# Designs tried in a protein design run: peptides against a protein of PDB entry 4PAS. Part 3

Target 1, 39 residues: chain A of PDB entry 4PAS
Amino acid sequence: SVNQASTSRLEGLQSENHRLRMKITELDKDLEEVTMQLQ
Target 2, 39 residues: chain A of PDB entry 4PAS as posed
Amino acid sequence: SVNQASTSRLEGLQSENHHLRMKITELDKDLEEVTMQLQ

## One batch from the design tools (peptide; aimed at target 1 L31 T35)

Design b1_p24_8_s4 (made by RFdiffusion4, then SolubleMPNN; from b1_p24_8, 12 letters changed)
Fold by OpenDDE base, seed 5:
Structure b1_p24_8_s4 (fold): chain B 39 residues (1-39), chain A 24 residues (1-24)
Amino acid sequence: as target 1 above (39 residues)
Amino acid sequence: RLEEIKEEKHKLEKELEETEKKIA
């Protein structure tokens, strides 16, 4: 149904959003580590 | 490597922005 398709898409977007946020957090940690090593 | 990570992060932030637009 239209509602089922919409909810599935939203859940997919929410999971992708979460994945991206986690990756950004990992890169922030990498940046911190590299910055510390450059000092 | 530092500038490479910054570039990767910027790309992911743009992708995140697009997902948030679609969720809103």
Scores: peptide ipSAE 0.656, ipTM 0.913, DockQ to the pose 0.945
OpenDDE base, seeds 1, 2, 3, 4: peptide ipSAE 0.655, 0.655, 0.655, 0.655; ipTM 0.913, 0.913, 0.913, 0.913

## One batch from the design tools (peptide; aimed at target 1 K23)

Design b1_p25_2 (made by RFdiffusion4)
Pose (drawn by RFdiffusion4):
Structure b1_p25_2 (pose): chain A 39 residues (1-39), chain P 25 residues (1-25)
Amino acid sequence: as target 2 above (39 residues)
Amino acid sequence: EEELEEKLEELEEEREELLEQLEEL
C-alpha cells in the first residue's frame, strides 16, 4: 500500500502545482495593474 | 506613490516565493 500512497502523493502535488501556478497568473495581473496605476 | 511601490515590491516577493514553492514540488 506504500505504492498507492506514492501515487496519491504525486496526484496531490499536481494539484498543488496547479493551485500555485493559478496564483502566479493572478499575481502577474496584479503586478501589471498596480504598475499601470503607479505610472 | 510610495504605497504603490511598496505594494509592487510585496507582489514581486510573493510571486518569487510561489516560484520557489513550485521548485520544491

Design b1_p25_4_s2 (made by RFdiffusion4, then SolubleMPNN; failed a check: too like the target's own chain; its pose is not in this set)
Amino acid sequence: SSENHHLRMKITELDKDLEELTMQL

Design b1_p25_6_s3 (made by RFdiffusion4, then SolubleMPNN; its pose is not in this set)
Fold by OpenDDE base, seed 1:
Structure b1_p25_6_s3 (fold): chain B 39 residues (1-39), chain A 25 residues (1-25)
Amino acid sequence: as target 1 above (39 residues)
Amino acid sequence: SLLEKKREEERLRLREQLLELDLKR
């Protein structure tokens, strides 16, 4: 249905947004780890 | 240090939980 297609698209966008935010978080973690090693 | 790594793991866990809550909004 149109509603199922719209909800599926929204879920896809939410999942991609989550993936990108988690990638940024992992990069921040990597930077923190490098910072700790240099101190 | 091991203690600093554990603190970072806890911060990551909290961030993941916040992201999960954002997805449920």
Scores: peptide ipSAE 0.036, ipTM 0.470, DockQ to the pose 0.140
OpenDDE base, seeds 2, 3, 4, 5: peptide ipSAE 0.028, 0.023, 0.028, 0.023; ipTM 0.434, 0.455, 0.487, 0.461

Design b1_p25_7_s2 (made by RFdiffusion4, then SolubleMPNN; its pose is not in this set)
Fold by OpenDDE base, seed 4:
Structure b1_p25_7_s2 (fold): chain B 39 residues (1-39), chain A 25 residues (1-25)
Amino acid sequence: as target 1 above (39 residues)
Amino acid sequence: SNQALNSISESRLSSLEELNRLLNE
């Protein structure tokens, strides 16, 4: 149904958003570690 | 150490490449 297709698309976008946020968090941690070692 | 900074820089580069891949899916 149109509603099932819309729900599945939203769930896909939510999972992708979560994955992207986890990668940003990883990058922020790596940057913090580099910054700490350069001080 | 320079070795630690190199390892972190390589890891960060791999993470950026993966992020760019995800943004272009």
Scores: peptide ipSAE 0.035, ipTM 0.541, DockQ to the pose 0.025
OpenDDE base, seeds 1, 2, 3, 5: peptide ipSAE 0.035, 0.034, 0.033, 0.035; ipTM 0.538, 0.519, 0.530, 0.541

Design b1_p25_8 (made by RFdiffusion4)
Pose (drawn by RFdiffusion4):
Structure b1_p25_8 (pose): chain A 39 residues (1-39), chain P 25 residues (1-25)
Amino acid sequence: as target 2 above (39 residues)
Amino acid sequence: EEKLEEIKEEREEVMEELEENNEEI
């Protein structure tokens, strides 16, 4: 069952990866919007 | 300006977490 545990770990990390990449997308938008506000 | 620096810090932290997560994958 350690094999199934490894598979679940990878799937979970993939989910975490997507959550982080979505957050980066949002932050890039924030950086642009604040930069426009400041300039 | 303070808000822009906060955003940049937060983005760096998220990039560091993404790097670590990519290594674990």

Design b1_p25_8_s1 (made by RFdiffusion4, then SolubleMPNN; from b1_p25_8, 12 letters changed)
Fold by OpenDDE base, seed 1:
Structure b1_p25_8_s1 (fold): chain B 39 residues (1-39), chain A 25 residues (1-25)
Amino acid sequence: as target 1 above (39 residues)
Amino acid sequence: MEELEKIKKEKEEVEKKLEETEKKI
């Protein structure tokens, strides 16, 4: 149904949003580590 | 320095994708 397709799309966007947020956290840690190595 | 700029660039690309997902939610 249109409702099922809309729900599955929202769940897909929410899962991608979560994945991207986790990747930002990893990159922030990598930035901290590289910044410390440059001091 | 090169590695720092690579990670910053990757972060900017991920932040753009994040903003695009948030605009669709």
Scores: peptide ipSAE 0.632, ipTM 0.900, DockQ to the pose 0.978
OpenDDE base, seeds 2, 3, 4, 5: peptide ipSAE 0.631, 0.631, 0.631, 0.632; ipTM 0.900, 0.900, 0.900, 0.900

Design b1_p25_8_s2 (made by RFdiffusion4, then SolubleMPNN; from b1_p25_8, 14 letters changed)
Fold by OpenDDE base, seed 1:
Structure b1_p25_8_s2 (fold): chain B 39 residues (1-39), chain A 25 residues (1-25)
Amino acid sequence: as target 1 above (39 residues)
Amino acid sequence: MSRLEQIKQEKERVEKELAEVEQQI
């Protein structure tokens, strides 16, 4: 149904949003570590 | 490219992807 397709799309977008936010947090830690190693 | 610049470039890519996803929610 249109409702099921819309719900599955939203769930996919929410999952991807969470994945990307977690990836930014990892990259920020990597930036901190590399910055500390360069001082 | 330094490791620092590689991570910055990857972060900028992921931030753009995040903004596109957030615009669709």
Scores: peptide ipSAE 0.705, ipTM 0.920, DockQ to the pose 0.884
OpenDDE base, seeds 2, 3, 4, 5: peptide ipSAE 0.704, 0.705, 0.704, 0.705; ipTM 0.920, 0.920, 0.920, 0.920

Design b1_p25_8_s4 (made by RFdiffusion4, then SolubleMPNN; from b1_p25_8, 13 letters changed)
Fold by OpenDDE base, seed 5:
Structure b1_p25_8_s4 (fold): chain B 39 residues (1-39), chain A 25 residues (1-25)
Amino acid sequence: as target 1 above (39 residues)
Amino acid sequence: MERLEQIKKEKEEVEKDLKEVEKQI
């Protein structure tokens, strides 16, 4: 149904949003670690 | 320095992808 396709798309987008936010948090930690090594 | 610029570039790419996903929600 149109509703099922819309729900599955939203769940996919929410999962990808979470994955990308977690990747930014990892990269921010990597930036901190490399910045500390350069001081 | 090279590693720092690599991580900054990867973060900029991930932030672009995040903005595109957030516009579709």
Scores: peptide ipSAE 0.679, ipTM 0.914, DockQ to the pose 0.972
OpenDDE base, seeds 1, 2, 3, 4: peptide ipSAE 0.679, 0.678, 0.679, 0.677; ipTM 0.914, 0.914, 0.914, 0.914

## One batch from the design tools (peptide; aimed at target 1 L31)

Design b1_p26_2 (made by RFdiffusion4)
Pose (drawn by RFdiffusion4):
Structure b1_p26_2 (pose): chain A 39 residues (1-39), chain P 26 residues (1-26)
Amino acid sequence: as target 2 above (39 residues)
Amino acid sequence: EELEERLEELEEEREEVLEKIEENEE
C-alpha cells in the first residue's frame, strides 16, 4: 500500500501546484494593477 | 509611498509563491 500512497502523494502535489499557479496569476494581476495605480 | 510599499509586498509574495512552486515540482 506504499505504492498507492506514492500515487496519492503525486496527485496531491499536482493539486497544490495548480493552486500555487493560480495564485501567481492573481499576483501578476495585482502587480500590474498597483503599478498602473502608482504610475 | 503606500503604493510603493504595497508593490514591494506583492513582489515578495510572488517570489515566495514561485519558490513554493519550485520546491513542489522537486

Design b1_p26_3 (made by RFdiffusion4)
Pose (drawn by RFdiffusion4):
Order: sequence, then structure tokens, then C-alpha cells
Structure b1_p26_3 (pose): chain A 39 residues (1-39), chain P 26 residues (1-26)
Amino acid sequence: as target 2 above (39 residues)
Amino acid sequence: EEELEEIKEEREEVLEELEENNEEIE
């Protein structure tokens, strides 16, 4: 069952990866919007 | 300007977490 545990770990890390990449997309939008506000 | 620096810091932290996560996936 350690094999199934490894598979679950990978899937979880893929889900976390997506969460983080969606947050970077948001932050890039925030950087642009604040930069426009400041300039 | 303070808000822009806060956003940059948060983005860097998220990038560090993404790097670590990509390493664990590999």
C-alpha cells in the first residue's frame, strides 16, 4: 500500500501545483494593476 | 508603493513554494 500512497502523493502535489500557479496568475494581475495605479 | 512591494514579496514566496513543489513532483 506504500505504492498507492506514492500515487496519492503525486496527485496531491499536482493539485497543489495548480493552486500555486493560479495564485501566480492572480499576483501578476495585481502587479500590473498596482503598477498602472502608481504610474 | 508599499502595496506593490507586498505583492512582489508574496509573489516571490509563491514562486519558492512552486519550485519546492515541482522538485517533490519530480

Design b1_p26_3_s2 (made by RFdiffusion4, then SolubleMPNN; from b1_p26_3, 15 letters changed)
Fold by OpenDDE base, seed 5:
Structure b1_p26_3_s2 (fold): chain B 39 residues (1-39), chain A 26 residues (1-26)
Amino acid sequence: as target 1 above (39 residues)
Amino acid sequence: MEKLEEIKKEKHELEKKLAEVEAKIA
């Protein structure tokens, strides 16, 4: 149904949002590590 | 260092994608 399609899309977007946020957090830690090593 | 710039570049691209996803959720 239309509702099923909408909820499925939202769940996909929420999952992607979480994945992206987690990856950005990882990159921030990588940046911190590299910066520290350069000092 | 090149590695630092590469990570910054990747992060920037991910932030752009995140903004797009959040706009679709809102």
Scores: peptide ipSAE 0.619, ipTM 0.902, DockQ to the pose 0.971
OpenDDE base, seeds 1, 2, 3, 4: peptide ipSAE 0.618, 0.615, 0.618, 0.618; ipTM 0.902, 0.901, 0.902, 0.902

Design b1_p26_4 (made by RFdiffusion4)
Pose (drawn by RFdiffusion4):
Structure b1_p26_4 (pose): chain A 39 residues (1-39), chain P 26 residues (1-26)
Amino acid sequence: as target 2 above (39 residues)
Amino acid sequence: ELFEEREEEREEEEEELEEEEEELEE
């Protein structure tokens, strides 16, 4: 069952990767919007 | 400070959209 645990770990890390990539997208939007506000 | 204010505004906009979606579903 350590094999199934490894598979679940990978799927979880993929889910975490997407959450982080979505957050970057949002932060790139924030960087642009604040930069436009400041300039 | 501008980033904090923009984050608060975005959180408020997301909450409002969620409320509108709940009302449409009802």

Design b1_p26_4_s1 (made by RFdiffusion4, then SolubleMPNN; from b1_p26_4, 15 letters changed)
Fold by OpenDDE base, seed 4:
Structure b1_p26_4_s1 (fold): chain B 39 residues (1-39), chain A 26 residues (1-26)
Amino acid sequence: as target 1 above (39 residues)
Amino acid sequence: DLLEKLREERLKELKEKEEEEKKRLQ
């Protein structure tokens, strides 16, 4: 149904948003480590 | 902690999906 296709698309976007938030958190840790090494 | 908030958010999203699937099977 059109509703199932819309829901599957939303679930895909939510999963990608979660993946991007986890990647931002990884980059923030890498930045913290580099900042500690430069001090 | 930022990581704790992200884990709690993910756990909430998984519980919401479980309840949505349960509603689709009824």
Scores: peptide ipSAE 0.033, ipTM 0.424, DockQ to the pose 0.037
OpenDDE base, seeds 1, 2, 3, 5: peptide ipSAE 0.029, 0.030, 0.030, 0.032; ipTM 0.388, 0.391, 0.402, 0.471

Design b1_p26_4_s2 (made by RFdiffusion4, then SolubleMPNN; from b1_p26_4, 14 letters changed)
Fold by OpenDDE base, seed 5:
Structure b1_p26_4_s2 (fold): chain B 39 residues (1-39), chain A 26 residues (1-26)
Amino acid sequence: as target 1 above (39 residues)
Amino acid sequence: DLLEKLREKRLKEKEKLEELLKKLEE
């Protein structure tokens, strides 16, 4: 149904958003580690 | 120092984001 397609699309966008946010937090951690190593 | 404050802010933001993401998966 149209509703099922809309919900599946939303779930896909939510999963991608999660992946991207997790990647940002990883990069922030890496940046923190590099910052500490340079001090 | 300034760099320590920045690291602390990033850590807090990371924790906040992880909690929000956990809630979205529930």
Scores: peptide ipSAE 0.032, ipTM 0.454, DockQ to the pose 0.061
OpenDDE base, seeds 1, 2, 3, 4: peptide ipSAE 0.028, 0.031, 0.028, 0.028; ipTM 0.459, 0.439, 0.457, 0.456

Design b1_p26_4_s4 (made by RFdiffusion4, then SolubleMPNN; from b1_p26_4, 19 letters changed)
Fold by OpenDDE base, seed 4:
Structure b1_p26_4_s4 (fold): chain B 39 residues (1-39), chain A 26 residues (1-26)
Amino acid sequence: as target 1 above (39 residues)
Amino acid sequence: DLLKKLLEKKLKEKEEEKRKLEEELK
């Protein structure tokens, strides 16, 4: 149904959004580590 | 100093990756 397609799309976008945010957080920690090593 | 150069390269690469991911979030 149209509603099922819309909800499935939203759930996909929410999961991708979460994945991207978690990867950014990981990169922030990596950047912190590299910055500390450069000091 | 080789280590410094390698770390600077890693820093730039990760900064660019982060930028790309932030753009994908928009």
Scores: peptide ipSAE 0.218, ipTM 0.726, DockQ to the pose 0.052
OpenDDE base, seeds 1, 2, 3, 5: peptide ipSAE 0.216, 0.215, 0.213, 0.216; ipTM 0.725, 0.723, 0.724, 0.724

Design b1_p26_6 (made by RFdiffusion4)
Pose (drawn by RFdiffusion4):
Structure b1_p26_6 (pose): chain A 39 residues (1-39), chain P 26 residues (1-26)
Amino acid sequence: as target 2 above (39 residues)
Amino acid sequence: LEEKLEEIKEEREEVLEELEENNEEI
């Protein structure tokens, strides 16, 4: 069952990866909007 | 606004570091 545990770990990390990439997309938008507001 | 832009950049860097670590674990 350690094999199944490894598979679940990878799937979970993929989920985390997507969450982080969505957050970077949002932050890039924030950086642009604040930059426009400042300039 | 400059302070807010710096805070946003720090947060983005932290998220990039966490993504790097996550990519290594994958």

Design b1_p26_8 (made by RFdiffusion4)
Pose (drawn by RFdiffusion4):
Structure b1_p26_8 (pose): chain A 39 residues (1-39), chain P 26 residues (1-26)
Amino acid sequence: as target 2 above (39 residues)
Amino acid sequence: ELEEKLEEIKEEREEVLEKLEENNEE
């Protein structure tokens, strides 16, 4: 069952990866918007 | 105030990229 645990770990990390990448997308938008507001 | 906000956003972005790097390594 350690094999199934490893598979679940990978899947969880893929989910976490997506969450982080969606957050980078939102932050890039924030950076642009604040930059426009400042300039 | 806007310059400070922009620096806070940049820092948060850096921290999120670091977390993504660590996640890719795991």

## One batch from the design tools (peptide; aimed at target 1 E16 R21)

Design b1_p27_1 (made by RFdiffusion4)
Pose (drawn by RFdiffusion4):
Structure b1_p27_1 (pose): chain A 39 residues (1-39), chain P 27 residues (1-27)
Amino acid sequence: as target 2 above (39 residues)
Amino acid sequence: DETLEEEMELLEEDREDLREEISEENE
């Protein structure tokens, strides 16, 4: 059952990866919008 | 219980490593 645990761990990390990369997309948008506001 | 604790420790280490890898890509 440790093998199934390892599989679940990978899938969870993939989910977390996506969450982080969506947050970076958002932050890049924020960086651009604030930069345009400041300039 | 011991095996569960080891698997939870590995999970938290892998999450930290993933955050550091993504942080280095976006430097």

Design b1_p27_2 (made by RFdiffusion4)
Pose (drawn by RFdiffusion4):
Structure b1_p27_2 (pose): chain A 39 residues (1-39), chain P 27 residues (1-27)
Amino acid sequence: as target 2 above (39 residues)
Amino acid sequence: SELEEIKEEREEVLEELEENEEEIEEL
């Protein structure tokens, strides 16, 4: 069952990866919008 | 100040993403 645990770990990390990439998309939008506001 | 805070948060998220990618590669 350690094999199934490893598979679940990978899937969880893929989910986390997507959450982080979505947050970076948001932040890039925020950087642009604040840069436009400041300039 | 707000732009610097956003840059810091982005850098933290990039570090967390790198660490996560390393953990995926180790599997």

Design b1_p27_2_s2 (made by RFdiffusion4, then SolubleMPNN; from b1_p27_2, 12 letters changed)
Fold by OpenDDE base, seed 3:
Structure b1_p27_2_s2 (fold): chain B 39 residues (1-39), chain A 27 residues (1-27)
Amino acid sequence: as target 1 above (39 residues)
Amino acid sequence: SKLEQIKKEKEELRKKLAETEEEIAKL
């Protein structure tokens, strides 16, 4: 149904959103480490 | 530099994040 398709898309987008947030967090840690090494 | 490369990558990920949030908001 249209509702099932919308729900599946939402869940997919939420999963991707979470993945992106986790990657950004990892890069923020990398930035902290690199910044510390450059000081 | 490695620092600027990471910053650039993070910025691209933030753009993708904003796109997913926009798509979520319009559903």
Scores: peptide ipSAE 0.632, ipTM 0.909, DockQ to the pose 0.950
OpenDDE base, seeds 1, 2, 4, 5: peptide ipSAE 0.632, 0.631, 0.632, 0.632; ipTM 0.909, 0.909, 0.909, 0.909

Design b1_p27_2_s3 (made by RFdiffusion4, then SolubleMPNN; from b1_p27_2, 12 letters changed)
Fold by OpenDDE base, seed 3:
Structure b1_p27_2_s3 (fold): chain B 39 residues (1-39), chain A 27 residues (1-27)
Amino acid sequence: as target 1 above (39 residues)
Amino acid sequence: SELEKIQKEKEELEKKLKETEEEIKSL
């Protein structure tokens, strides 16, 4: 049970980590676009 | 500005990312 809970928690954190990284990548592109528009 | 808003949002997401990474390390 402890190992299953730890595994499920890890998988959830890895999924959230991936989601966050993808969103940051999107924001980096948005920042690039806005920066170019301000120049 | 829109730039500052996006930068602030990114900083908050990077903070959350760091928190998830630290928790992953603790498992």
Scores: peptide ipSAE 0.661, ipTM 0.914, DockQ to the pose 0.950
OpenDDE base, seeds 1, 2, 4, 5: peptide ipSAE 0.661, 0.659, 0.660, 0.659; ipTM 0.914, 0.913, 0.913, 0.913

Design b1_p27_3 (made by RFdiffusion4; failed a check: too like the target's own chain)
Pose (drawn by RFdiffusion4):
Structure b1_p27_3 (pose): chain A 39 residues (1-39), chain P 27 residues (1-27)
Amino acid sequence: as target 2 above (39 residues)
Amino acid sequence: NQASTSRLEGLQSENHHLRMKITELDK
């Protein structure tokens, strides 16, 4: 069952990767919008 | 309490993963 555990770990890390990438997309938006506000 | 917090954070990560998959399928 350690094999199934490894598979679940990978899938969970993939889910986390997507969560982090979606947060980066949001932050890039914030960087642009604040930069426009400041300039 | 910690286990519930970890569960909520994992579900939020899974939701974002499914939303990206839906965007890929719509393409």

Design b1_p27_4 (made by RFdiffusion4; failed a check: too like the target's own chain)
Pose (drawn by RFdiffusion4):
Structure b1_p27_4 (pose): chain A 39 residues (1-39), chain P 27 residues (1-27)
Amino acid sequence: as target 2 above (39 residues)
Amino acid sequence: ESENHHLRMKITELDKDLEELTMQLQE
């Protein structure tokens, strides 16, 4: 059952990866919007 | 795990950049 645990770990990390990449997308948007507001 | 660590570090850099830009805008 450590093999199934490893598979679950990978899947969880893939989900986390997506969450982080969606956050970067949002932050790039925020950087542009604030840069436009400042300039 | 390493890839997600690098992504978290990138988010920390981007949050810092936004904080700095917001401070300048408020000045």

Design b1_p27_4_s1 (made by RFdiffusion4, then SolubleMPNN; from b1_p27_4 with E1S L21V E27Q; failed a check: too like the target's own chain)
Amino acid sequence: SSENHHLRMKITELDKDLEEVTMQLQQ

Design b1_p27_4_s2 (made by RFdiffusion4, then SolubleMPNN; from b1_p27_4 with E1S E27Q; failed a check: too like the target's own chain)
Amino acid sequence: SSENHHLRMKITELDKDLEELTMQLQQ

Design b1_p27_4_s3 (made by RFdiffusion4, then SolubleMPNN; from b1_p27_4 with E1S S2E L21V E27Q; failed a check: too like the target's own chain)
Amino acid sequence: SEENHHLRMKITELDKDLEEVTMQLQQ

Design b1_p27_5 (made by RFdiffusion4)
Pose (drawn by RFdiffusion4):
Structure b1_p27_5 (pose): chain A 39 residues (1-39), chain P 27 residues (1-27)
Amino acid sequence: as target 2 above (39 residues)
Amino acid sequence: EEKLEEIKEEREEVLEELEENNEEIEE
């Protein structure tokens, strides 16, 4: 069952990776919007 | 300007967490 545990770990890390990348997309939008507000 | 620095810091922290996560996926 350690094999199944490893598979679940990978899937969880993929989910986390997507969460993070979605957050980077948001932050890039925030950087642009604040930069426009400041300039 | 303070708000822009906060956003940059948060973005860097998220990039560090993404790097660590990518390394764990590769392992």

Design b1_p27_5_s3 (made by RFdiffusion4, then SolubleMPNN; from b1_p27_5, 17 letters changed)
Fold by OpenDDE base, seed 1:
Structure b1_p27_5_s3 (fold): chain B 39 residues (1-39), chain A 27 residues (1-27)
Amino acid sequence: as target 1 above (39 residues)
Amino acid sequence: MSELEKIKQEKHELEKKLKETEELIKA
């Protein structure tokens, strides 16, 4: 149904959103490490 | 590009995708 499709899409977007946030957090740690090594 | 610049660029691209998903969630 339309409702099922919309909820499934939302859940997919939410999971992708979470994945992206986690990757950004990892990159922030990488940036900190590289910055430290450049000093 | 330096490693630092590469990571910054990757982060920037991910942040763009993040904003896209957030806008879609809000819609």
Scores: peptide ipSAE 0.613, ipTM 0.899, DockQ to the pose 0.885
OpenDDE base, seeds 2, 3, 4, 5: peptide ipSAE 0.610, 0.612, 0.611, 0.612; ipTM 0.898, 0.899, 0.899, 0.899

Design b1_p27_6 (made by RFdiffusion4)
Pose (drawn by RFdiffusion4):
Structure b1_p27_6 (pose): chain A 39 residues (1-39), chain P 27 residues (1-27)
Amino acid sequence: as target 2 above (39 residues)
Amino acid sequence: EELEEKLEEIKEEREELLERIEEIEEE
């Protein structure tokens, strides 16, 4: 069952990866919008 | 000044997320 645990770990990390990449997308938007506001 | 500080906070958070993605790839 450590094999199934490893598979679940990978899937969880993939989910986390997506969450982080979505957050980067939001932050890039924020950087642009604040930069436009400042300039 | 408040907007510049906000931009620095956003950059820091973004960098931390990039570092976390690298850690995940290593795991």

Design b1_p27_6_s1 (made by RFdiffusion4, then SolubleMPNN; from b1_p27_6, 16 letters changed)
Fold by OpenDDE base, seed 4:
Structure b1_p27_6_s1 (fold): chain B 39 residues (1-39), chain A 27 residues (1-27)
Amino acid sequence: as target 1 above (39 residues)
Amino acid sequence: MELQEKIQHLRMEKEELEKELEKLKEE
């Protein structure tokens, strides 16, 4: 149904958005570590 | 918020996060 396709699309966007946020958090941590090593 | 509005919001937020990740890789 249209509702099932919309629900599956929403779940896909939610999971990908969460994955991208986790990658940003990882990059921020790596940047902090490099910054601390250069001091 | 309708299901379509929520899908559009998450699509825009994903695109913003993808741009931020690309910027952080170029630095």
Scores: peptide ipSAE 0.059, ipTM 0.578, DockQ to the pose 0.070
OpenDDE base, seeds 1, 2, 3, 5: peptide ipSAE 0.034, 0.034, 0.037, 0.033; ipTM 0.481, 0.480, 0.510, 0.476

Design b1_p27_6_s2 (made by RFdiffusion4, then SolubleMPNN; from b1_p27_6, 16 letters changed; failed a check: too like the target's own chain)
Amino acid sequence: SSLEEKIKHLRMEKEELEKDLKKLEEE

Design b1_p27_7 (made by RFdiffusion4)
Pose (drawn by RFdiffusion4):
Structure b1_p27_7 (pose): chain A 39 residues (1-39), chain P 27 residues (1-27)
Amino acid sequence: as target 2 above (39 residues)
Amino acid sequence: EELEEIEEEREEVEEELEENEEEISEL
């Protein structure tokens, strides 16, 4: 069952990866919007 | 100040992403 645990770990990390990438997309939008506000 | 805060948060999220990608590569 350690094999199934490893598979679940990978799937979880993939879900986490997507959450982080989505956050970067948001932050890039924030950087642009604040940069436009400041300039 | 707000722009600096956003840049710091972005850097932190990029570090967390790198660490997560390393953990995925180790599997």

Design b1_p27_7_s2 (made by RFdiffusion4, then SolubleMPNN; from b1_p27_7, 13 letters changed)
Fold by OpenDDE base, seed 1:
Structure b1_p27_7_s2 (fold): chain B 39 residues (1-39), chain A 27 residues (1-27)
Amino acid sequence: as target 1 above (39 residues)
Amino acid sequence: SELERIKKEKEETLKKLEETEEKIKSL
């Protein structure tokens, strides 16, 4: 149904959103480490 | 530099995050 398709799409987008947020957290740690090493 | 590479990757990741958030808001 349209509702099932919308729910599946939302779940996929929420999963991707979460993955991207976790990636940003990793990159921020990497930036901190590299910045500290350059000082 | 590695610093600039990571900054660029972060910017690209933030752009993708914004796109997913806008798609979520549209549902």
Scores: peptide ipSAE 0.689, ipTM 0.920, DockQ to the pose 0.979
OpenDDE base, seeds 2, 3, 4, 5: peptide ipSAE 0.688, 0.689, 0.689, 0.689; ipTM 0.920, 0.920, 0.920, 0.920

Design b1_p27_7_s3 (made by RFdiffusion4, then SolubleMPNN; from b1_p27_7, 15 letters changed)
Fold by OpenDDE base, seed 3:
Structure b1_p27_7_s3 (fold): chain B 39 residues (1-39), chain A 27 residues (1-27)
Amino acid sequence: as target 1 above (39 residues)
Amino acid sequence: SELEKIKEELHSVRKKLDETEAQIASL
């Protein structure tokens, strides 16, 4: 159904959103570490 | 440099995040 498809899409997007947020956190840490090493 | 590589990846990931949030908001 349209509702099932919309729910499945939302869940997929939310999962991807979470993954991307976690990746940003990792990259922010990496950036801090590299920045510190360059000082 | 490694620093610029991280910045570029960060930019790319943030762009993808914005895209997912826009898609969520449009549902």
Scores: peptide ipSAE 0.670, ipTM 0.916, DockQ to the pose 0.956
OpenDDE base, seeds 1, 2, 4, 5: peptide ipSAE 0.669, 0.668, 0.668, 0.669; ipTM 0.915, 0.915, 0.915, 0.915

Design b1_p27_8 (made by RFdiffusion4)
Pose (drawn by RFdiffusion4):
Structure b1_p27_8 (pose): chain A 39 residues (1-39), chain P 27 residues (1-27)
Amino acid sequence: as target 2 above (39 residues)
Amino acid sequence: ELEEIKEEREEVLEELEENEEEIEELE
């Protein structure tokens, strides 16, 4: 069952990866919007 | 505010790097 645990770990990390990438997309938007506000 | 956003983005990039490294090790 350690094999199934490893598979679940990888799937969880992939989910986490997507969450982080979505956050980066948001932050890039925030950087642009604040840069426009400041300039 | 812009500096705070940049710091937060860097922190998220560090967490993403660490996550990608663990995924590569598992693959």

